Peptides against a protein of PDB entry 5D63. Designs and how they scored, part 3

Target 1, 292 residues: chain A of PDB entry 5D63
Amino acid sequence: SLRRGIYHIENAGVPSAIDLKDGSSSDGTPIVGWQFTPDTINWHQLWLAEPIPNVADTFTLCNLFSGTYMDLYNGSSEAGTAVNGWQGTAFTTNPHQLWTIKKSSDGTSYKIQNYGSKTFVDLVNGDSSDGAKIAGWTGTWDEGNPHQKWYFNRMSVSSAEAQAAIARNPHIHGTYRGYILDGEYLVLPNATFTQIWKDSGLPGSKWREQIYDCDDFAIAMKAAVGKWGADSWKANGFAIFCGVMLGVNKAGDAAHAYNFTLTKDHADIVFFEPQNGGYLNDIGYDSYMAFY

## One batch from the design tools (peptide; made by RFdiffusion4, then SolubleMPNN)

Design b1_p25_1_s2 (from b1_p25_1, 9 letters changed)
Fold by OpenDDE base, seed 2:
Structure b1_p25_1_s2 (fold): chain B 292 residues (1-292), chain A 25 residues (1-25)
Amino acid sequence: as target 1 above (292 residues)
Amino acid sequence: DEAARAAERAAAEAAARAAFAAMIA
């Protein structure tokens, strides 16, 4: 079953992603096929899949940027019915916005079926051009048509997944205690994480004994990421991943506060030094506390 | 000295950790 999370949804036949045109929050905004750049944010192409309680394999799909939901126009079962962004709620009963998402016959891609109409999200004619129509179309679960097959690339981690990534890292102290602040986290590319760091003013901040030292730098970075998240996205129900750690060195004669994020594959953590903007696999400290 | 500062920091951080635990429990 598909897990709750944020996905970049890519066509199985051509290098196009499901895109909310111009990221507009207006009702009826077209959802279209659009090119994407790997390892970037792809602002208008991120979708929060929220599972519907007690309805197997069924979700709403909220666009992160606009805060609107994938909507089959009038719930029509006619082939070629427009799929648009439309206002909604995560746990709506409106079948126009309910999508059954299950594996296709190839076992890797998914098909996206409207709960009411039983038609499928279709990249019309497999058109790879920017702005290509996405529509509801007749189909079956076992059909091999790539126009209706989609890869769900996970762009987020659950709190449990983040916890697991921390737990397997070798630089964790025996006294470690982690505090989870949110349930689902968008994981940023390092380039975006670094840009937030630069924009925060931290590169020009002066280290001062106790009054503005390592903990102040680390907290300022987390605050900057939090603000960036609030200013960038209209959807709710997720956070931006940026952790704070407190650690002690091997000798036990120095303590430090620093940040961390997840690696590209979400399987491990990488440490971030907010005093210089460096990413390190080993920051020279073992963490005894984290919050994220 | 650095060691003394580190010890003070560690104590403060441990106290903060305990406070966080109480706050979110």
Scores: peptide ipSAE 0.008, ipTM 0.462, DockQ to the pose 0.076; fails the geometry check
Fold by OpenDDE base, seed 3:
Structure b1_p25_1_s2 (fold): chain B 292 residues (1-292), chain A 25 residues (1-25)
Amino acid sequence: as target 1 above (292 residues)
Amino acid sequence: DEAARAAERAAAEAAARAAFAAMIA
């Protein structure tokens, strides 16, 4: 079954993603097919899938940018019915905004069925052009039509997945204690993470003994990422991944505070030095404490 | 100049951090 998380939803037939036009929060904003750039944020194309309790395989889909929800216009079962962004809530009972999401016949892609109408989210005619119509359309679960098949590229991790990634890393001290602050985390591309770092003023910040040293840099980076998240996205129920670690070197004669994020595949962590903006697989310290 | 500042920060940090080793015991 599909897990709660943030997804980039890509058509199985053509290189097009489900896009909320202009990221607008206005009711009735068209959801359309649009090109995307791999390993980037794709601002208007991220969707938080929230599972509905006690309703199997059924979700709301909240656009991260606008905070509005995928909505089948009037819940109509007519082929060609518009799919739009519309105000809503994560646990709504409105069947216009409830989507049953299960594996397609190919076992890798998903189909997205409206709970009420039983029609499927369809990239009309498989049109790969920007602004192509996405609509509700008749279909079946076993049909192989790529117009109604979607890859769900997961862009977030749960706290448990983050914890597991940390546990696999060889640079963890035997006395390690981790503190989880949130439940679901959008994992940023390094380019975006670096841009936040640049905009924070940290590149020009002066190291000063104890008054502004490693812990201040690390906490300032986390604060900058948190603020960036709040300022960038209207959806709730997730955080932006940016960890803080305290570590000790192998010799046990030096300590350091630093940041970390997750690798692209979400399987491992990578260390980030907020004093110089560097990414390292080995920062030279073993972590005895983290919060994220 | 940024590289020079980074080197200065790294050197200063290394010197200061050594004193905190005892906190881990």
Scores: peptide ipSAE 0.025, ipTM 0.500, DockQ to the pose 0.065; fails the geometry check
Fold by OpenDDE base, seed 4:
Structure b1_p25_1_s2 (fold): chain B 292 residues (1-292), chain A 25 residues (1-25)
Amino acid sequence: as target 1 above (292 residues)
Amino acid sequence: DEAARAAERAAAEAAARAAFAAMIA
């Protein structure tokens, strides 16, 4: 079953993703097929899938950028019915915004069925052009039509997954205590993470003994990421991954505060030095405390 | 200004898309 999370949703037949046109929050904004850039943040193409309690395999899909929801226009069962962004809530009872998402016959891609109409999200004619129509269309769960098959590329991690990634890292002290602040985290590409760092002013910040040293840099980075998240996305119910760690060196005669994020595959953590913007697999310290 | 930031983000994505298209051409 599909887990709660943020997904980039890509057509199984052509290199096109489900895109909220211009990221607009206006009701009735077209959802269209659009090209995407792999391994980057695709601003208008990220969707938070929120599972509906006690309704098997059924979700709302909130566009991360606009904060609006995938909506089948008038809930119509007619083939060619527009799929748009529309205001909504994560646990709505509006069947126009409820989507049953299950594996397709190929076992890798998913189909997205409107709960009410029982029609499927369809990239009309498999059109790979930017702005191609996405519509509700008749179909079955078993048919192999790639117009209605979608890969769900997960762009986020749960707190449990983050915790697991930390736990298996070799640079964790025996006295480690971690504190989880949120439930689901968008994991940024390093390029985006670095850009936030640059824009924060930290590259120009001066290290000063005690008054602005390692902990200040690390906290400032986390604050910058938090602000970036708030300023960038209208959807709620997730955070941007940026951790803070306190560590001690092997000799036990020095301590440091630093940041960390997750690797692209979400399986491991990588350390980030906010004083110079460096990414390291080994920062020279073993973490005895983290919050993220 | 939120609108200005949104426009910047949209422009950045458009640029990335264009760069990707050029790369795979």
Scores: peptide ipSAE 0.006, ipTM 0.324, DockQ to the pose 0.010
Fold by OpenDDE base, seed 5:
Order: structure tokens, then sequence, then C-alpha cells
Structure b1_p25_1_s2 (fold): chain B 292 residues (1-292), chain A 25 residues (1-25)
């Protein structure tokens, strides 16, 4: 079963992703196939899948950038019916915006069926060009047509997954206490995380004893990421991952405050030093407290 | 203590989802 999360949705046949054209919040904005760049944010191509309570395998799909929802025009069952962005809510009862998402016959990709019409999200003719039509189309769950098969590349982690990644790290103190602030976190590529750090002004900030030292740097980074999230995305119900840790060295005679994020595969954490922008597998401290 | 915080987190997440739906209605 597909979990709640943020997904980059890629066609199984060609290197094309489901894209909300221009990231527009206008009703009726076309959803199209578009090229993507691996290990980048792909702004208009991120979708929050929200599971509908008590309706098996059924979701709304909210575009992160626009805050609008994937919508089958008039809920029509006709092949070639437009799929657009449209205003909505996460737990709508409108069948135009309800999508049953289950594994395809290949066991790796998914098919996306409109709840009402029973037609499937289709990259028309498997067209790999930018702006290619995505439409509702007739099909079956067992059909192998790659036009209707989609990889759901998960771009977020749950709080539980983040907690598990921390628990696996060897640089966690026996007295560790973690405090979870949100439920679902968009995990940024390091390049984006670094750019936020640069734009925050922290690279030019001066360390000053007590008045602006390690904790101030770490909290400033956390605040910068939070502000970036609020300014960048119109969807709600998720956060941007950026943790703060307090740690003690092995000798027990020094403490430090620093940041952390998740590795690309979301299985581990990597430490980030906000005083110099460095990523480290070992920052020289064992964490006794984190919030994220 | 950690188990209690996990339960509180689950409740907070549910409330956040409900609030999200209400805000964009």
Amino acid sequence: as target 1 above (292 residues)
Amino acid sequence: DEAARAAERAAAEAAARAAFAAMIA
C-alpha cells in the first residue's frame, strides 16, 4: 500500500514526470509530461499523496508548488479526458479528485485510477516531449501498457522513518532524547540545503563567545529552512527536513550544537556544520538531544 | 515517555491534516 508522502511521479516507459504546467494555481491548469533532473527539487513535479480514511488505496494528489489537486475534468470516462490542476481539499468527496493507486502487474510501478470514472492516468502515446498530454484513458489493472505505469519516487520521510534513521547512527549518546515537530518531511538534496545556508547569510556570520555561537548558528539554519519552505510551497501538511542536535564529545569535556539532514536513500543521517557548511558522517560529538 | 510523545505526535498530525483541508476549502 502506498504511504502518505511526497512523490516525484515518473513514467515507467520514458524519462518523463507528471508536471503541473508553470506551477500555476489556476483551475484547469494542464498537467503534462515533462523532463526532470535527477537529484534536484523539480519544483512543479512534486505531489503530496494524502490517503482517504476508510477508502482502500485511495488518495488525493496535491501539487506541492501550487497547492491545487490532480483533477479529471468533469470526471469523464472518455479516453483523452484532460487531467488538470484544480482547487480542492485533502479529504474531498469529489470523485474527480480521488485516485486509487495500486501496484501494476510488474510489481514495481503503480497505476493511477480515477475513483469515479475507473479510467487511468495516461501519458498519451508515451510521448517524452515537454508538455505531452496526460489524460484519463481506458485500461485495466493487469495491463502492461507503460503509458499508464508510474514510478512513485518518494521524496519525503515520515517522522517515524527519521527517528529510525537517527536510531541507526553510531553517534547518538545513550541519554539521547529526540523531539518530533512534524509528521512528514520533504528531504532536500544537499545542493538545495547548501543554497539555503548560503542565502541565509550564515557563511558571513561571525562566531562570538556566547552571544552568537554554535547554538545560534544551528537554530538560524533551522529557521532559514523553515522560512524557505513557507516561501516556496503553497501546499500544507508537510515540513522541510532540517534537524538541530546538541552533542557531547567522547571525552565529555566539550559540547556542540549542529544540524543534520538525511542521506539520499533516507536510511541514515548526515551531520551539517552551519559554521562552515560542511557535511560530515562524524562531527566528533554524540547527540544527547535533537529536535526536527 | 517516548511512547507518550509518539502518541501525541500521531494526534497532532491528524489535527494538522484536518486543518490543512479546512484552510484550502
Scores: peptide ipSAE 0.005, ipTM 0.324, DockQ to the pose 0.015

Design b1_p25_1_s3 (from b1_p25_1, 20 letters changed)
Fold by OpenDDE base, seed 2:
Structure b1_p25_1_s3 (fold): chain B 292 residues (1-292), chain A 25 residues (1-25)
Amino acid sequence: as target 1 above (292 residues)
Amino acid sequence: SAEEEEERRRREEEEAKRRFAELIA
């Protein structure tokens, strides 16, 4: 079954993603096919899938940018019915905004069925052009039509997944204690993470003994990421991944505070030095404490 | 016992928390 999380949803037939046009929060904003750039933040193309309790394989899909929900216009079962962004809530009972999402017959892609109408989200004619119509269309679960097949690329991690990634890292002290602050985290590309660092003013900040040293840099970076998240996205129920660690060196005679994020595949962590913006696999310290 | 293990972990955590202030440059 599909896990709760943030997804980039790509058509199985053409290089097009499900896009909320202009990221608009207005009711009735068209959802369309649009090109995307791998390994970047595709701002209008991220969707938070929230599973509905006691309804098997059924979700709401919240656009991360607008905070609005995928909505089948009037819940109509007619082929070609518009799919739009519309105001809603994560656990709505409105069948226009409830989507059953299960694996297609190929075992890799998903189909997205409206709970009420039983029609499927369809990239009309498989059109790869920007702004191509996405609509409800008749279909079956077993049909191989690529217009109705979608790859769900996970762009977030659960706290448990983050914890597992940390546990696999060799630079963790035997006395390590991690403190989890949130449940689900959008994982940023390094380029975006670095840009936040640059925009924070940290590159121009001066290290000063005790009064503005390693812990201040690390906390300032986390605060900057938090602020960026709040200012960038209208959806709720997730955080932006940025960790803080305290570590001790092998000799046990020096300590440091630093940041960390997840690798592209979300399987490992990479250390980030907020004093110089560097990414390191080995920062020279073993972490005995983290919060993220 | 589970209680002894929890107490051990708590002691280790407290020791770890003190390390930063003592060792930070």
Scores: peptide ipSAE 0.104, ipTM 0.671, DockQ to the pose 0.035
Fold by OpenDDE base, seed 5:
Structure b1_p25_1_s3 (fold): chain B 292 residues (1-292), chain A 25 residues (1-25)
Amino acid sequence: as target 1 above (292 residues)
Amino acid sequence: SAEEEEERRRREEEEAKRRFAELIA
């Protein structure tokens, strides 16, 4: 079954993703096919899938940028019915905004069926052009039509998954205590993470003994990421991944505060030094405390 | 016991906090 999370949803037939046009929060904004750039933040193409309790394989899909929800216009079962962004809530009972998402017959892609109409989200004619129509269309779960098959590229991790990634890292002290602050985290590409760091003013900040030292840099970075998240996205129910660690060196005669994020595959962590913007697999310290 | 384990973890956390304050450069 599909896990709760943030997804980039890509067509199985052509290099097109499900895009909310202009990221607009207006009711009735078209959802369209649009090109995407791998390993970047595709701003209008991220969707938070929230599972509906006691309804098997059924979700709402909230556009991360606009905070609106994927909506089948009037819940119509007519082929070619528009799929739009519309105001809603994560646990709505409106069948226009409820989507059953299960594996297709190929075992890799998913199909997205409207709960009420039983029609499927369709990239009309498999059109790869920017702005191509996405609509509800008749279909079956076993049909091989790539117009109705979608890859769900997971862009987030749960707190449990983040915890597991930390636990696998060799630079964790035996006395480690981790404090989880949120439930689901959007994981940023390093380029985006670095840009937030640059925009925070930290590159120009001066280290000063006690008054503005390693802990201040690390906390300032986390605050900058938090602010970036709040300013960038209208959806709720997730955070931006940026951790803070306290560590001690092997000799036990020096301690440091630093940041960390997740690798591209979400399986491991990478350390980030907020004093110079560097990424390291080994920062020279073993973490005994983290919060993220 | 679970209570004893939690107490041990609390002591370890307090030690970690002291280490940072003393060793920060």
Scores: peptide ipSAE 0.125, ipTM 0.702, DockQ to the pose 0.037
Fold by OpenDDE base, seed 3:
Structure b1_p25_1_s3 (fold): chain B 292 residues (1-292), chain A 25 residues (1-25)
Amino acid sequence: as target 1 above (292 residues)
Amino acid sequence: SAEEEEERRRREEEEAKRRFAELIA
């Protein structure tokens, strides 16, 4: 089944993503097809999929930006029924906001079926234009119609996945202890991560012995990312990935505090030096402690 | 034993807690 996580949901037929128009939190805001830019934050096009306990393959879809939920208007089974953003809760019993999500017949894309109406989320006419209508439409699980097939590109990692990525890295000390702070993490593109770093004021911060040294830089970066997350997104139940590490060099005579994030494929970590904004595969230290 | 392993881990963690302050540059 589809895992809990944050997804960018792209049509299988045309380069269009499921977009909450203007990221508005207003009830009844249209959900539409819209163009996207790969490897960037597509602000209005990120959806937190929350699995419903004891209901197979069924989720709510919360727009990350607005904090509202994908909603089939009046739960109608009529073809062409509007799909909108609407206020809700992650574990609602409202069938207008419950979506059964399973693999399509092609084995790579998904179909999104409303739990109540049994109609499918449809990019009407496969229209690739910005603002194209997305609606509930009749269909079957076996149909190959690309208007109703969607790629779910996972934009987040679980704490377990992050832990696994760390465990694979060669720059981990034998005494390593990791502390997990959250359950699910949005992984940022480096460009966004760097911009947060710039906006934090850290590039202009002066290193000072003990009073503002490596640990202060690393913690300040994490705090900046946390604040950015809180200020940017209205949805709850996730964090923004930014780790802090304490490491020791090979000689064992120097220690350093630094940050880390995940690579694009989420399989590995990359180190980030908050004192200069650099990304490194080897920062010259082996981590004996991390929290993220 | 599991108890011995836990004791080892506790010692390693205590050493790690002291390490940073002593070695920070």
Scores: peptide ipSAE 0.112, ipTM 0.674, DockQ to the pose 0.037
Fold by OpenDDE base, seed 4:
Formats: sequence, structure tokens, C-alpha cells
Structure b1_p25_1_s3 (fold): chain B 292 residues (1-292), chain A 25 residues (1-25)
Amino acid sequence: as target 1 above (292 residues)
Amino acid sequence: SAEEEEERRRREEEEAKRRFAELIA
């Protein structure tokens, strides 16, 4: 079963992703195939999949940028029916915006079936060009047609996954206490994380004893990431991953406050020093407290 | 017991907080 989360949805046949045209929030905005750049934020191509309670394998798909939902026009079962962005809610009963998402016959890709029409999201003719039509199309679950097969690249982690990543890190103090602030987190590439850090003004901030020291830097970074999230995305129900830690060194004679994020594979954490913008596998401290 | 465990955790947190305040520059 597909987990709740933010996904980059890529065609199984060609290097094209499901893209909301221009990220527009207008009703009826075309959803199209578009090229993407790996390991970057593809702004108009991120979708929050929200599972519908008590409806097996069925989701709404909210565009992260626009806050609108994937919508089959008039719920029509006719092949070639437009798939558009449209206003909606995460737990709508509108069958035009309900999508059954299950593994295809290849066991790695997914098919996306409209709940009402039973047609499938189709990259028409497998067209790899930018702006290629995505439509509802007749199909079956067992067909191997790559036009209707999609890879769901997970771009977020649950709080439980983040907790697990922290727990297996060797730089956690025996007295560690973690405080989870949200349920689902978009994980940023380091380049984006660094850019937020730069834009925050922290690179020009001066360390001052007690009045603006390590904890101020770490909290300022988290605040900057939070603000960036609020300003960048119209969808709700997720946060941007940026943790704060308090740690003590092995000798027990020094403490530090710092940030952390997740590695690309989401399996581990990496420490971030907000005073210099450095990423470290070992920051020289064992964390006894985190909030994220 | 659950209460004993919670009390233990509370004591550890308080100790950690004191440590931070005393050890940071």
C-alpha cells in the first residue's frame, strides 16, 4: 500500500513527471508531462498523497505548490478526458478527485485509476515533450503499457521515519529525548537547505556570548526553514524538515546547539552547523534533545 | 512502572538542561 506522503511522480516509460502547468491554482489548469531534474525541487511536480479512510488504496493528490487537486474532468470515462488541477479538500467525496493507486504488474511502478470512471492516468502516446497531454484513458491493472505506469519517488518522511533515522545514529546521548512537531516532512536537498540558510542572513550574523550564541543560530535556521515552507507552498498538512538538537561532547565539559536534516535516502541524519553552513556526519556532540 | 519510567526521564531531562546552561559559551 502506498503511504501518505509527498511524491514526485515519474513516468515509467520516458523521463517525464506529472506537472501542474505553471503551478497555477486556477480550476481547470492542465496537468501535463514535463521534464525534471533529479535531486532538485521540481516545484510544480510534487504531490501530497492523502489516503482516504476506509477506502482501500484510494487517495487524493494535492499539488504542493498550488494547493489544488488532481481532477478528472467531469469524471468522464471517455479516453482522452483531461486531467486538471482543481480546488478540493484532502478527504473529499468527489469521485473526480479520488484516485486508486496500486502496484502495476511489474511490481515497482504504480497505476493511477480514477475511483469513479475506472480509467487510468495516461501520458498520451508516451510523449516525452514538455507540456504533453495527461488524460484519463481506458486500461486494466494488469496491462504493461508504460503510458499508464508511474514511479512514485518519495520526497518526504513521516515523523516515525525521522525518529527511526535519529535512533540509529551513533551520536545520540543515552538521555536523548525527541519531540516531534509534525507528522510528515518534505526533505530538502542540501543545496536548497543551504540557500535558505544564506537567505536567512545567518551567514552574516555574529556570534555573541549568551545573547546570540549557538541556540540562537539553530533556532533562527529552523525559523527560516519554516518561513520558507510557508512562503513557497500552498498545500497544507506537511512541514519542511529541519531539526534542532542540543548535544554534549564525549568529555561532558561542553554543550552545543545545532541543526540536522536527513540524508538523500532518508535513512540517516546529517548535522548542520548554522554558524558556518557546514554539513557533518559527526559534529562532535551527542544529542540529548531534539525537536523537529 | 510507567510512572517510575516517566520520573526517570524527567530527571534525565532536567539534568541535561542544567548541563547545557552550564557548559555552553
Scores: peptide ipSAE 0.115, ipTM 0.683, DockQ to the pose 0.038; fails the geometry check

## One batch from the design tools (peptide; made by RFdiffusion4, then SolubleMPNN)

Design b1_p26_4_s1 (from b1_p26_4, 22 letters changed)
Fold by OpenDDE base, seed 5:
Structure b1_p26_4_s1 (fold): chain B 292 residues (1-292), chain A 26 residues (1-26)
Amino acid sequence: as target 1 above (292 residues)
Amino acid sequence: MLTKEQLEKKKEEEKEKEEKEKKEKE
């Protein structure tokens, strides 16, 4: 079954993603096919899938940027019915905003069925052009039509997945304690993470003994990421991944505070030095505490 | 910043100091 998380949803037939036009929060904003750039934040193309309790394989889909939900216009079963952004809630009972998402016949892609109408989200005519219509269309679960098949590229991790990634790292001290702050985390590309660091003013910040040292830099980076998240996204129910670690060197005579993020595949962590903006696989310290 | 071991050692030293101060006040 599809897990709760943030997804980039890509058509199986053409290089087009499900896009909320202009990221608008207005009711009735068209959801369209649009091109995307790999390894970047596709701002209008990220969707939080929230599973509905006691309804098998059924979700709401919230656009991260607008905070609005994928909505089948009037819940109509007519082929060609518009799919739009509309105001809603994560656990709505409105069948216009409830989507059953299961594997297609190819075992890799998914189909997205409206719970009420039983029609499927369709990239009309498989049109790869920017602004191509996405609509509800008749179909079956077993049909191989690529217009109704979607890859769900997961862009987030659960707290449990983050914890597992940390546990696999060799630079964790035997006394390590982790403190989880949130349940689901959007994982940023390093380029975006670095840009937040630059915009924070940390590159121009002066190290000062105790009053503004390693812990201040690490906390300032986490605060900058938190603020960026709040300023960038209207959806709720997720955080931006940015950890703080405290570590001790092998000699046990020096401690350091630093940041960390996840690798692209979400399987491992990479250390980030907020004093210089460097990414490191080994920062020279073993972590005894983290919060993220 | 102090290491975890240094912090634990300081806490032990503070506890020992508090225990000594309590014993001197009885």
Scores: peptide ipSAE 0.038, ipTM 0.390, DockQ to the pose 0.155
Fold by OpenDDE base, seed 4:
Structure b1_p26_4_s1 (fold): chain B 292 residues (1-292), chain A 26 residues (1-26)
Amino acid sequence: as target 1 above (292 residues)
Amino acid sequence: MLTKEQLEKKKEEEKEKEEKEKKEKE
């Protein structure tokens, strides 16, 4: 089953993603096919899938940017019915905004069926052009039509997944204690993470003994990421991944505070030095505490 | 940065853990 998370939803037939046009929060904003750039934030193309309790394989899809939800216009079962962004809630009972998402017959892609109409989200004619129509269309679960097959590229991690990634890292102290602050985390590309760091002013910040040292840098970075998240996205129910660690060196005579993020595959962490903007697999410290 | 006292405490905690692990293997 599809897990709760943030997804980039890509057509199985053509290099097009489900895009909320202009990221507009207006009711009735078209959802369209649009090109995307791999390993970047595709701002209008990120969707939070929230599973509906006690309704098997059924979700709402919230656009991260607009905070609006994928909506089948009037819940119509007519082929070609518009799929739009519309105001809603994560746990709505409105069948226009409820989507059953299950594996297609190929076992890799998903189909997105409207709960009420039983029609499927369709990239009309498999059109790869920007602004191509996405609509509800008749179909079946077993049909191989690529217009109705979607790859769900997971762009987030759960707190449990983050915890597991940390636990796999060799640079964790035996006394390590992690504190999880949120439930789901958008994982940023390093380029975006670095840009936030640059924009924070930290590159120009002067290290000063105790008054503005490693912990201040690390906390300032986390604060900058938090603010960036709040300023960038209208959806709720997720955070931006940026950890703070406290570590001790092997000799046990020095401690450091630093940041960390997840690798692209979300399987491991990478350390980030907020004093210089460097990414390191080994920062020279073993973490005894983290919060993220 | 951690204070010297905090660092010493961490060293002690690590030693205690190592000693417990040794006793469990014996």
Scores: peptide ipSAE 0.034, ipTM 0.404, DockQ to the pose 0.114
Fold by OpenDDE base, seed 2:
Structure b1_p26_4_s1 (fold): chain B 292 residues (1-292), chain A 26 residues (1-26)
Amino acid sequence: as target 1 above (292 residues)
Amino acid sequence: MLTKEQLEKKKEEEKEKEEKEKKEKE
């Protein structure tokens, strides 16, 4: 089954993603097919899938940018019915905003069925152009039509997945204790993470003994990422991944505070030095504490 | 930031204080 998380939803037939037009929060904003750039934040194309309790394989889909939900207009079962952004809640009972999401017959892609109408989210005519119509359309679970097949590219990690990535790292001290702050984390590309660092003013910050040293830099980076998240996204129920670690050197006579993020495949962590903006696989310290 | 050694020392001092407070209440 599909896990709770943030997804980039890509058509299985053409290089088009499900896009909320202009990221608008207005009721009735069209959801359309749009091109995307790999390894970047596709601002209007990220969707939080929230599983409905006690309803198998059924979700709401919240647009991260607008905070509105994928909505089948009037819940109509007619082919060609518009799919739009509309105000809602994560655990709504409105069948216009409830989507059953299950694997297609190919075992890799998903189909998105409206819970009420039993029609499927369809990229009309498989049109790869920007602004192409997405609509509810008749279909079956076993049909091979690529217009109704979608790849769910996971853009977030659960706290458990983050914990597992940390546990695999060789630079974790035997006394390590991690503190999990949130349940689901959007993982940023390094380019975006670096841009937040640049915009924070940290590159111009002067190291000062104890009063503004390694821990202040690391916490300031965490705060900058948190603020960026709050200022960028209208959806709730997720955080932006940025960890803080405390580490000790091999000699045990020096400690350092630094940041970390996840690698592109979400399988490993990479260390980030907030004093210079560098990414390192080995920062020269073994972590005894982290929070993220 | 405190070193690991300094943090361990603080934890030991806190434990010793808690043990003293328990003995004074018995």
Scores: peptide ipSAE 0.037, ipTM 0.402, DockQ to the pose 0.150
Fold by OpenDDE base, seed 1:
Structure b1_p26_4_s1 (fold): chain B 292 residues (1-292), chain A 26 residues (1-26)
Amino acid sequence: as target 1 above (292 residues)
Amino acid sequence: MLTKEQLEKKKEEEKEKEEKEKKEKE
């Protein structure tokens, strides 16, 4: 079963992703195939999948940038029916915006079926060009047609997954206490995370004893990431991953505050030093507290 | 920042409090 989360949705046949045209929040904005750049934020191509309670394998798909939802125009079962962005809610009963998402016959890709029409999201003619039509189309779950098969690249982690990644890290103190602030986190590429750090003004900030020291740097970074999230995305129900840790050195005579994020595979954490913008596998401290 | 010693002390105090609360409910 597909988990709640943020996904980059890529066609199984051609290097094209499901894109909300121009990231527009206007009702009826076309959803199209578009090229993407791996390991970057593809701004118009991120979708929050929200599972519908008591409806098996059924989701709404909210565009992260626009805050609008994937919508089959008039819920029509006609092949070639437009798929658009449209205003909605995460737990709507509108079958135009309800999508059953299950594994295809290949066991790796997914098919996206409209709940009402029973048609499938189709990259029309497998067109790899930017702006290619995505439409509802007749199909079956067992067909091998790559026009209707999609890879769901997970771009977020649950709080439980983040907790598990932390628990696997060797630089966690035996007295560690973690505090989870949100339920789902968009994980940023390091390049984006670093850019937020630069834009925060922290690279030019002066360390001052107690009044603006390690904890202030770490909190300022988290605040900058939070603000970036709020300013960048119109969808709700997720946060941007940026942790704060407090750690103690091996000698037990010094403490430090720092940040952390997740690795690309989301399996591990990497430490981030907000005083210099460095990423480290070992920051020289064992964490006794984190919040994220 | 809390020192390691201060943190350990707080955890011990929390543990003692939880144990007292359990005994009072039993």
Scores: peptide ipSAE 0.033, ipTM 0.394, DockQ to the pose 0.066; fails the geometry check

